# Ledger of designs, part 317: peptides against a protein of PDB entry 9IZ0

Target 1, 345 residues: chain A of PDB entry 9IZ0
Amino acid sequence: ITCLGSNGHTYKQLVKGGNDDLRQDAVMEQVFEQVNGFLRSYRKTSQRNLSMRTYKVIPLALKTGVIEWVQDTIPLGEYLDSAHKVYHPKEWSLSTCRKLIAEKQMEDLETRLKVYDLVCRHYRPVFRHFFLESYADPVQWFTTQTNYARSTAVASVLGHVLGLGDRHGQNILIDKTSGEVIHIDLGIAFEQGKKLPVPECVPFRLTRDVVDGMGITGVEGVFRRCMEFTLETLRREEDSLLSVLEVLRYDPLFSWLISPLRRMKKQKMQLENFNQPESGNITTDASRDPKIQRNNVSGESEAERAILKVRQKLSSTLSVEASVGELIRIAQDPSYLALMFCGWS

## One batch from the design tools (peptide; made by RFdiffusion4, then SolubleMPNN)

Design b2_p29_1_s1 (from b2_p29_1, 15 letters changed)
Fold by OpenDDE base, seed 1:
Structure b2_p29_1_s1 (fold): chain B 345 residues (1-345), chain A 29 residues (1-29)
Amino acid sequence: as target 1 above (345 residues)
Amino acid sequence: EEEEKEYEERLRELKEKLEKELKELLESE
């Protein structure tokens, strides 16, 4: 839909309906706005204009709402698929790479690492070309690439701390004007991504293409430093951040757990992307998922566990530099990326 | 802070130089 704002500007809005829990997105966007307040209050983060890019989510009903459409964006995965066909037309298709990874999903780590390495050799990074082809002026190129590295750093720290899941290339938008990343579909948070059929093993998405977009310095320089400044700010504001999350503990409409229905929907979408023949024995034995009585007690216990994990991730036991160094190492580790649904790009 | 600003400036100069060299390389193929 298109809405006329009180300022006389027209805004395109996406009406999302059905079974998607837009309240999760709205709550996470509110948390990001609070964090953006913290980032603006500290000199090291404010001087760099560090922020999580947000979008307005208005929940209208259970599982229905209006999302502000971010104009002039492209999904990272859409760009990468298109660019890979242009720059590497003799390499494997994304569908071929996905099939090979899926066929070996139940194999041992050694076999999965060999397949991941093989896929990586036949599907090379291309995301640097986004900046090179979109910005003819060197100053614009450098500025947009820097904005990309900065926004990716903020999103990576927040994604780790809040345990954001389902960070695939369709849930990460690139702003074509600024080069900034915009994270969408925030309904998998607080490490519930580990409960997906393909568990998330990385703290955030730092695949070869995500790194290639940072230019020749990769994760070094702007990205690493902006992660450090962001984590330093979140550690200073730990009590403030935890107080915001404690308000959510008492929201009976906030789901600290991934719903079985959402898990099944994500599983089905993953399987459909593989052209695996419907082995017709998806017995919807929805009867044997124990009716976990959503006793309020179970929700409170999961909220408490989520808040405790956030506190643990903000622990000052390690320096900011050591903590960021370890996060960057884990996020790029082939032993974790080989386990991902799409860890090669 | 001055060292960080100087590092950001040197990193800019290095990137501009590498972009120029890369552009010259791409225009020569």
Scores: peptide ipSAE 0.022, ipTM 0.513, DockQ to the pose 0.012; fails the geometry check
Fold by OpenDDE base, seed 5:
Structure b2_p29_1_s1 (fold): chain B 345 residues (1-345), chain A 29 residues (1-29)
Amino acid sequence: as target 1 above (345 residues)
Amino acid sequence: EEEEKEYEERLRELKEKLEKELKELLESE
């Protein structure tokens, strides 16, 4: 829908209806706004304008709401599929790569690593071209690439700490004006991504294309330093962050568990995305509630476990540099990326 | 077409050079 604001400007809004729990997205956006307050309070983060990009979510009912349409954005996965066809027209299609990875999904790690390496040789990174094409001026190009590396660093630390899942290329938008990343569909948090049909094994998305967008510095320089400053800020504000999460423990509307419906929807999308990206509003009539035994793990016990994991990730047992170094290592490790649905781009 | 390719190549070289100089600056801070 298009709404006329009180300022006379027209705003495009996305009305989501159906099975998407917009309350989880709204709650996670509120957590990001609090974290952005912490990032503005410290000199090291404020001088670099470090922030998690947010969008407005207005839940209207249990299954309906209005999302602010983020203008001038593109999904990372949409850009990468288009750019790969332009720059590498002789390489394998995304569908071919997906098929080969899926055919080996039930095989051992050694077999999956061999297929991952084979896919990587036939599907090269292209995301650097986003910045090269979009910005003719070298200063604007470098500024937007720097903003991309900074925003990716904040999102990577915060995504790890909060255990954000389902960080595929369609849930990561690129702002075409600033180069910043915008994370959407926040309904898989607190490590519930490990319960997906393809378990998430990485702390955040740091694939070859995500790194290629950082330019010749890669994960070094701006990205690493901004991860360190972000983690330092979150460790300083641990009690404040945990207090925000404790409020959610008592919110009867917040689900600390992935809904069986959302799990099934993601399972279908992972299985159906072997065929063409039909932009179809497939209203999958999820009328067959499989009697998944609700193991009566009280929502309170899952909230307590989630908060405990956040506290463990904020532990000062390792230096900020050592912690960031290990996170970057794990996020780029082929032994984890080979297990992902799309770990090669 | 050839002039456009030479311009794109020069623009790429200038961007890589600027990125290198700015990396060195960032490493010095």
Scores: peptide ipSAE 0.021, ipTM 0.544, DockQ to the pose 0.010
Fold by OpenDDE base, seed 2:
Structure b2_p29_1_s1 (fold): chain B 345 residues (1-345), chain A 29 residues (1-29)
Amino acid sequence: as target 1 above (345 residues)
Amino acid sequence: EEEEKEYEERLRELKEKLEKELKELLESE
């Protein structure tokens, strides 16, 4: 939908029509605005203008809403697929890489690591070229790359703490004006990504292309330091953050569990990327909406477990530096990335 | 076309050099 604003500007609005509960996206955006309040109040984060980029979500019904279309953005995965064809035209296609990882999905870790390494050697990172090509001016290039590293650091810490899942390249937008990342489709939170058919094993997306966009320093310098300052802020505001999450515990509109429909949709999208088009008419008879009696008791126990996991992730048992160091290590570990649907880019 | 490619290549080399110098400065802090 295109809306004409009172200022005479036309705003594109994405109407998500489908089985995805946009109320979860709206609630997560409210949590991000509260966290942005904490980041603005703390000196180390405010001096760096650290924030999670947000977008407006207006839920219209149980499964429909208006999402503010973020203008001047590109999905990370769209850019990477295009750029890889330009810069590495002799390397493997994304479809070839997906197929090889897919064919070995049921194999042991050693076999999956060998295939992951093989894919990595034939699909090299290209995301640095986004900044090199989009910004002719060196100051603008450096500023936008720095903004990318900063916003990715905030999103990585917050995504880990809140257990955000489904962080594939189509759910991460790059703002072409600022270089900042915008996370969309927030319907998988509180580690519900581990319940997907391909479990999410990393705390956040820190693939080789995500790192390549940080420039020659990679994860060292701006990214690591901004993760540390963000985690330090969240640890200081633990009680405030937990109080925000406790309000969600009592929100009857918030779902602490992954929707079975969303799980099935993800399973189909994963399977369709595995199958060549065999014309099998799987008539999914959409008529059996199982009246899943939302047993209120199951939602409360999942909320309590989610809040407990957030508290555990904010534990001061390790230093901020040690905690961030371990998160970065795990997020880049080939033993986890080889298990992912697309861990190589 | 060849001059434009040479300009893009030089612009990349200058940006990589600047990024290296900035890294060295950030590692010295």
Scores: peptide ipSAE 0.017, ipTM 0.509, DockQ to the pose 0.010
Fold by OpenDDE base, seed 3:
Structure b2_p29_1_s1 (fold): chain B 345 residues (1-345), chain A 29 residues (1-29)
Amino acid sequence: as target 1 above (345 residues)
Amino acid sequence: EEEEKEYEERLRELKEKLEKELKELLESE
């Protein structure tokens, strides 16, 4: 829909209905606006215009809301699938790669690493071509690639600290004007992604294509330094950030637990990504998996655990440089990437 | 319009070449 604002400007908006609870997204966007305040207050982050890209979310009712339409964007996964067919037409299809990884999902780590390496040899990175083909001017190319590395660094630190899960290529938009990343569908936070059938094993998405978009220096340039400055800012503002999260503990719109409906939707999407035939008896009776210990983990106990984990991730036990170095190492480790549904791209 | 497309294509080729040459230089140090 298009709405006329009180300021006389017209705004395009997406009305989202059906099964998506936008309350989680709206709360996470509010947390990002507070963090963006901290990033603007410190010289090291403000001089680099470091921010998490946000969008307006207005929850209207259960499963209904209005989202700001982010113009001039493309999903990362949509670009990568199209570009891979153009630049590497003789390599394997995304469906072939997904099938081979899925066929070995229950095998040992050694077998999964061999299959991951095989897939990587038959599906090479292409994301550098986004910047090369989209920006004819050398200054625009360098500026947009730099903005991409900066925004990815901020999103990576926040993704780790806040435990943002399900950061697949369809949940990451690229702004075609600035090169910045925009994270959407924020309904899995505070490490609830570890409770999915395919758990989140990495702190943030740093796959080969995510790195290829950073240019020649890869992770060892703008990206690493911007992660360090972002983490330094969040450590300084630890008490302020924890105070924001304590307010969310009492927000009736926020759920510290993944909803059964959202869990089922994500489970279905993960099974579809593996091309597993729906065994026709996915009875909607999500009641009967006996290994879901219905520990009545009160939403309060999950909130306390989430806040404690945020505090632990902001710990000054390691230097900022050592902490960032370890996060980058883990995010690129083949032993974790081989366990993902799409760790090769 | 055609001259602008040819200029954009030549600029892309020059960037890809410069990126390759810079990578080869950095791998030789």
Scores: peptide ipSAE 0.020, ipTM 0.516, DockQ to the pose 0.011

Design b2_p29_1_s2 (from b2_p29_1, 16 letters changed)
Fold by OpenDDE base, seed 2:
Structure b2_p29_1_s2 (fold): chain B 345 residues (1-345), chain A 29 residues (1-29)
Amino acid sequence: as target 1 above (345 residues)
Amino acid sequence: EEKLKEYEEELEEKKKQLEKELEELLNSE
């Protein structure tokens, strides 16, 4: 929808349908604002203006909320598909790559790795061109690329700690003015992404294009250091963060579990992206969803498990550097990326 | 065309060098 602001400007607003998702988004945005408070309190993070970029979620009704649409943004996946066609017109299409990965989805890891490598050789990274094209001034170019690396680092640590799922290129926006990343659609948290039809195996999105946007140093510059400073801050504020999450444990409106409807929608969207428009009536008989025994796992026991998992991720058993190093390694590991819906870009 | 490509390559190389120097500067802060 388009809203007229009190200032006379028209704002595009995304109306998202689905009750549970918008409440989850609003709660996660509140957690991010608290974390942004922690990041402002410590010298190492405040000097770098480290923050999770937030957006306002206004739940309007049971089923509808207005997301304050962040102006001057583009979905990462929209930019990458466009840029790849421009810079690599002789390479494979995104649809060809998706098809090849899908055709091998039920094969062993070795076969999936070979297909992933083949796709990677025929679909090269292009995200560096976002900064090179958008910013003619070298200082602005560098500032925006730095802001991208910084914001991606914060989002990566928070995404890991909170177990954010569904981090595909349409759920990550790039601010064209600042270069900052904006994560949207936060309704999959606390590792519920592992319960999707295609399980999410990486701690955060760190695909080749996400790295290509960081510039010549990739993960070894600003990104790694900002991850370390962010994790150091979250470890210091562990009790404060856990206290915020404990408040959510008692919120009867917060869902610690992925809704069956969201699983079905995501499964359908994944399948529709694999089907070329061959007119075959694959009646996906939705009737054969195995009776997921509603184990009356009380929402309380799932909340307790989620909070325990956050505490485990904030453990000081390893150094900050060792912990960040392992997270970066896992997030880039082909053995995990080859298992994902779109791990090559 | 060739001179434009050489200039694009030289600009990309200067951008890489400037990126490295500025990242070293920001990493020293």
Scores: peptide ipSAE 0.016, ipTM 0.381, DockQ to the pose 0.010
Fold by OpenDDE base, seed 3:
Structure b2_p29_1_s2 (fold): chain B 345 residues (1-345), chain A 29 residues (1-29)
Amino acid sequence: as target 1 above (345 residues)
Amino acid sequence: EEKLKEYEEELEEKKKQLEKELEELLNSE
C-alpha cells in the first residue's frame, strides 16, 4: 500500500499477514529509537551521526502488521552470492561451501576449523566491490564506506548489548544510497538465539565479507572507534536504557519467550541452510519433549534475566577500549565462525 | 621483524590520522 505521511511524502508500506508476530520487531524498533535519542544527545556519537537504522513496524493484530518498505536496499547475502560469482568465478559455489560445512558439522572442533579454513581459501571476500562498483566519485565512495563502518559499529554494539540473534546475511540489508546497514526480522532478542538448536556463539556478525566492506583499515579506525563511542554512550545512559527495558517487562504485547512456532521456523531455516534432508516426521507435536516444558521459565523470570544480562554487558569493569577489543576478537574468532551456518562470508 | 612491526604500527597510525582528517572534512560539509 502507499500512504501519505504528515510531511506530504508518500511511503510504500508492506502489509504482512501470517505466522510472523510483528510485535517483537515493533518493540525492538522502539528500543532503537530511544537509543538513537541517547546517541544524538552525546557529543562523540552526535558529531558522527551515529544511529541504528530503523524501519517502522505497526502491529495490527497477533499475526498482522504493516512494515515500512525499505527502498533502495539489498540483502547482504544476496549481494555477496552475486558478487562472488562475478569476481571469483573459479572459486567454490556457496552451495558447495554450505554442503562441506554441513557434512562436517558433527566432527570435532579441529576438523571443523580445517574445513572452515579450506572453505575460506576457496571463497574469498568480495564486499569491498559493493562500494567500488556503486560509487564512481571518490568522495561518495569514501562517505558511503564510512557510513557502512559507522552503522555496522552501532548495530554490532546494540546486537551484543540487546542480545540480538539470527543476524545472517538475509536479515542485514545494505542501503544502496547511504551504504548503511539495516537490521530486519528482530524476532530473536535478549540472547534467545542461544536457545536455538544451533546456538549463536558470536556477539554480532563480523565475518570476512563484513570486514572487507570496511576497506583497507578493516575493523581498525572508523569501525573500532564508533563501537567505542557507542558503548561509552550506552554505559552513560545505562539507567535510561534499563528503564526502557523495565517498561517492556510489563508490556503484554512483548514475548520474552520464543514461541514454539518461531522456534520451529528458525530451526527449519537452519536445517535448509545446512542442506540437511527433511527428516520427514517433524511431527508438529510440540507436546513430546516434557523436559523443555518443565523448567518453569516464567516470562517474568526471563525478563529479569534479560535485564540482568544487559546490565552485565554495560558493566564498567573493563574499559570501553578493552571491552570493544574483546568483542571484536570474539566476533572474528575462527573457533566460533567455524561452527556457524555461514561463518566464512 | 621489529622494523616491520614498527613500520606496520606507523602505517596504522597514519591510516587512523587520515581517517580522522577525512571524517572532520565530511563533518564540515
Scores: peptide ipSAE 0.019, ipTM 0.364, DockQ to the pose 0.010
Fold by OpenDDE base, seed 4:
Structure b2_p29_1_s2 (fold): chain B 345 residues (1-345), chain A 29 residues (1-29)
Amino acid sequence: as target 1 above (345 residues)
Amino acid sequence: EEKLKEYEEELEEKKKQLEKELEELLNSE
């Protein structure tokens, strides 16, 4: 929809209706605004304009709301699918890669690593071309690539600390004007992505295409340094961040657990992305709900466990450099990426 | 082979230094 603001400007807004809990997005955006306050207060992060890009979420009902449509954005996955067809027209299709990974999902790690490596050889990174195509001026090219690396670093640290899940290429937007990343669909947080049918094993998305967008230095340039400064800021503001999360413990609108319905929806979307439309009437006999042992863990005990995990991730036991180095290593490790739904791109 | 690796390492360090100098320039404007 297009809304006329009180200032006479027209704003494009996306109305999401149905099954998406926009209240989770709205709460996570509020947490990001508080963290952006900490990043602005600390010299090392403020001097670099480090922030998590936010978007306005107005929840209208339990499952309906208005999201600000960020103008001049493209989903990372949409760009990568298009660019891969242009730059690598002889390589495998995204559907072929997905099918091969899915067919081997129940196999051992060694078999999954072999399939992942095979997919990687037939689906090469292309995201560097986004910056080369979009910015003819060398200063604009460098500025936008730097903004991409900076914003990805902030999002990676925050995504790890808050345990953001479902970070696939359709849930990461690229701002075509600034090069910044915008994370959307924030309803899987506090490590609930590990409870998905395909569990998330990486701390954040640092796939080959995400790295290819950082340019020739990859992770060893602006990205690593901005991760370090962001983590240093969050460690300094640990008590402030934990206090913000304690307020959410008492928010009756916030769910610390993935809803069974959202889990089933994500499972169905994962299965549909693997099945080509063969016309088979699969009667989904809904009767085999795996008895998730409802340990009667109060919502309060789930919030407490989530806050404890955030505190553990902010621990100063390791240096900032050592902690960032380990996170980058794990996020790029083929042994974890081979287990993901789309770890190759 | 070793001289090529040493040259690649030197080239990567020069790129990292140039990226740092350009980042410092962009933060001074």
Scores: peptide ipSAE 0.017, ipTM 0.341, DockQ to the pose 0.010
Fold by OpenDDE base, seed 1:
Structure b2_p29_1_s2 (fold): chain B 345 residues (1-345), chain A 29 residues (1-29)
Amino acid sequence: as target 1 above (345 residues)
Amino acid sequence: EEKLKEYEEELEEKKKQLEKELEELLNSE
């Protein structure tokens, strides 16, 4: 829809309805705004203008709301698919790569690593071209690539700490003006991504294309240092962050658990990306709601466990450098990426 | 050493089989 703002400007709005709980997104955006406050207050992060890019979410009802359309953005996955066809037209299609990874999904880790390596050889990184194409001026190129690395670093630390899941290329937008990343569809948080049919094994998305966008230094430079400063800020503000999360514990509309419906929708999207729409009326007779025994794990007990995990991730047991080093290592580890639905790009 | 060579051969054979299954898939699209 198009809305007229009080300032006389027209804004394109995306209305989401149905199975997507926009309340989750709105709550996570509020957490990000608080974290952005901490990043602005701390010298090491404020000097670098480190922030999590936010978007406005207006929940209108339990399952309906308006998302402000982020202008001048593209989904990372949309860019990568288009760019890969241009720069590597002789390599495998994204569909071929997905099929292979899925066919071997039930195989041992060794077989999955071989398939992942094979896919990686036939689907090379292209995300560097986003910056090269979009920014002819060297200063603008450097600035936007730096903004990308910074925003990705903040999002990576925050995504790990909050346990953000479902970080696929369609849920990560790139701002074409600033080069910053914008994370959307925030309804899988607090490690609920591990409960997906394909469990998320990485702390954040740091695939080959995500790294390729950082330029020749890859993770070694702006990205690593900005992760360190971000984690240092979050450790310093641990009590403040936990206090923000405790407010959410008492929000009766906030779900600390992935909904069975959202899990099924993600499972279907993972499967339907393999099946072209054969026009077969799969009348999935929705009538057999399996009595998923709601194990009466009180929503309070799940909130407490989630907050405890956040506290554990903010632990000062390891140095900031050691913690960030380990996170970067795990996020790039083929043994984890080979287990992902799309770990190669 | 011998186990590493057997593993490399089994790796190469599995790779060749996967490449063939892929060519068959690509020729069927």
Scores: peptide ipSAE 0.000, ipTM 0.280, DockQ to the pose 0.015

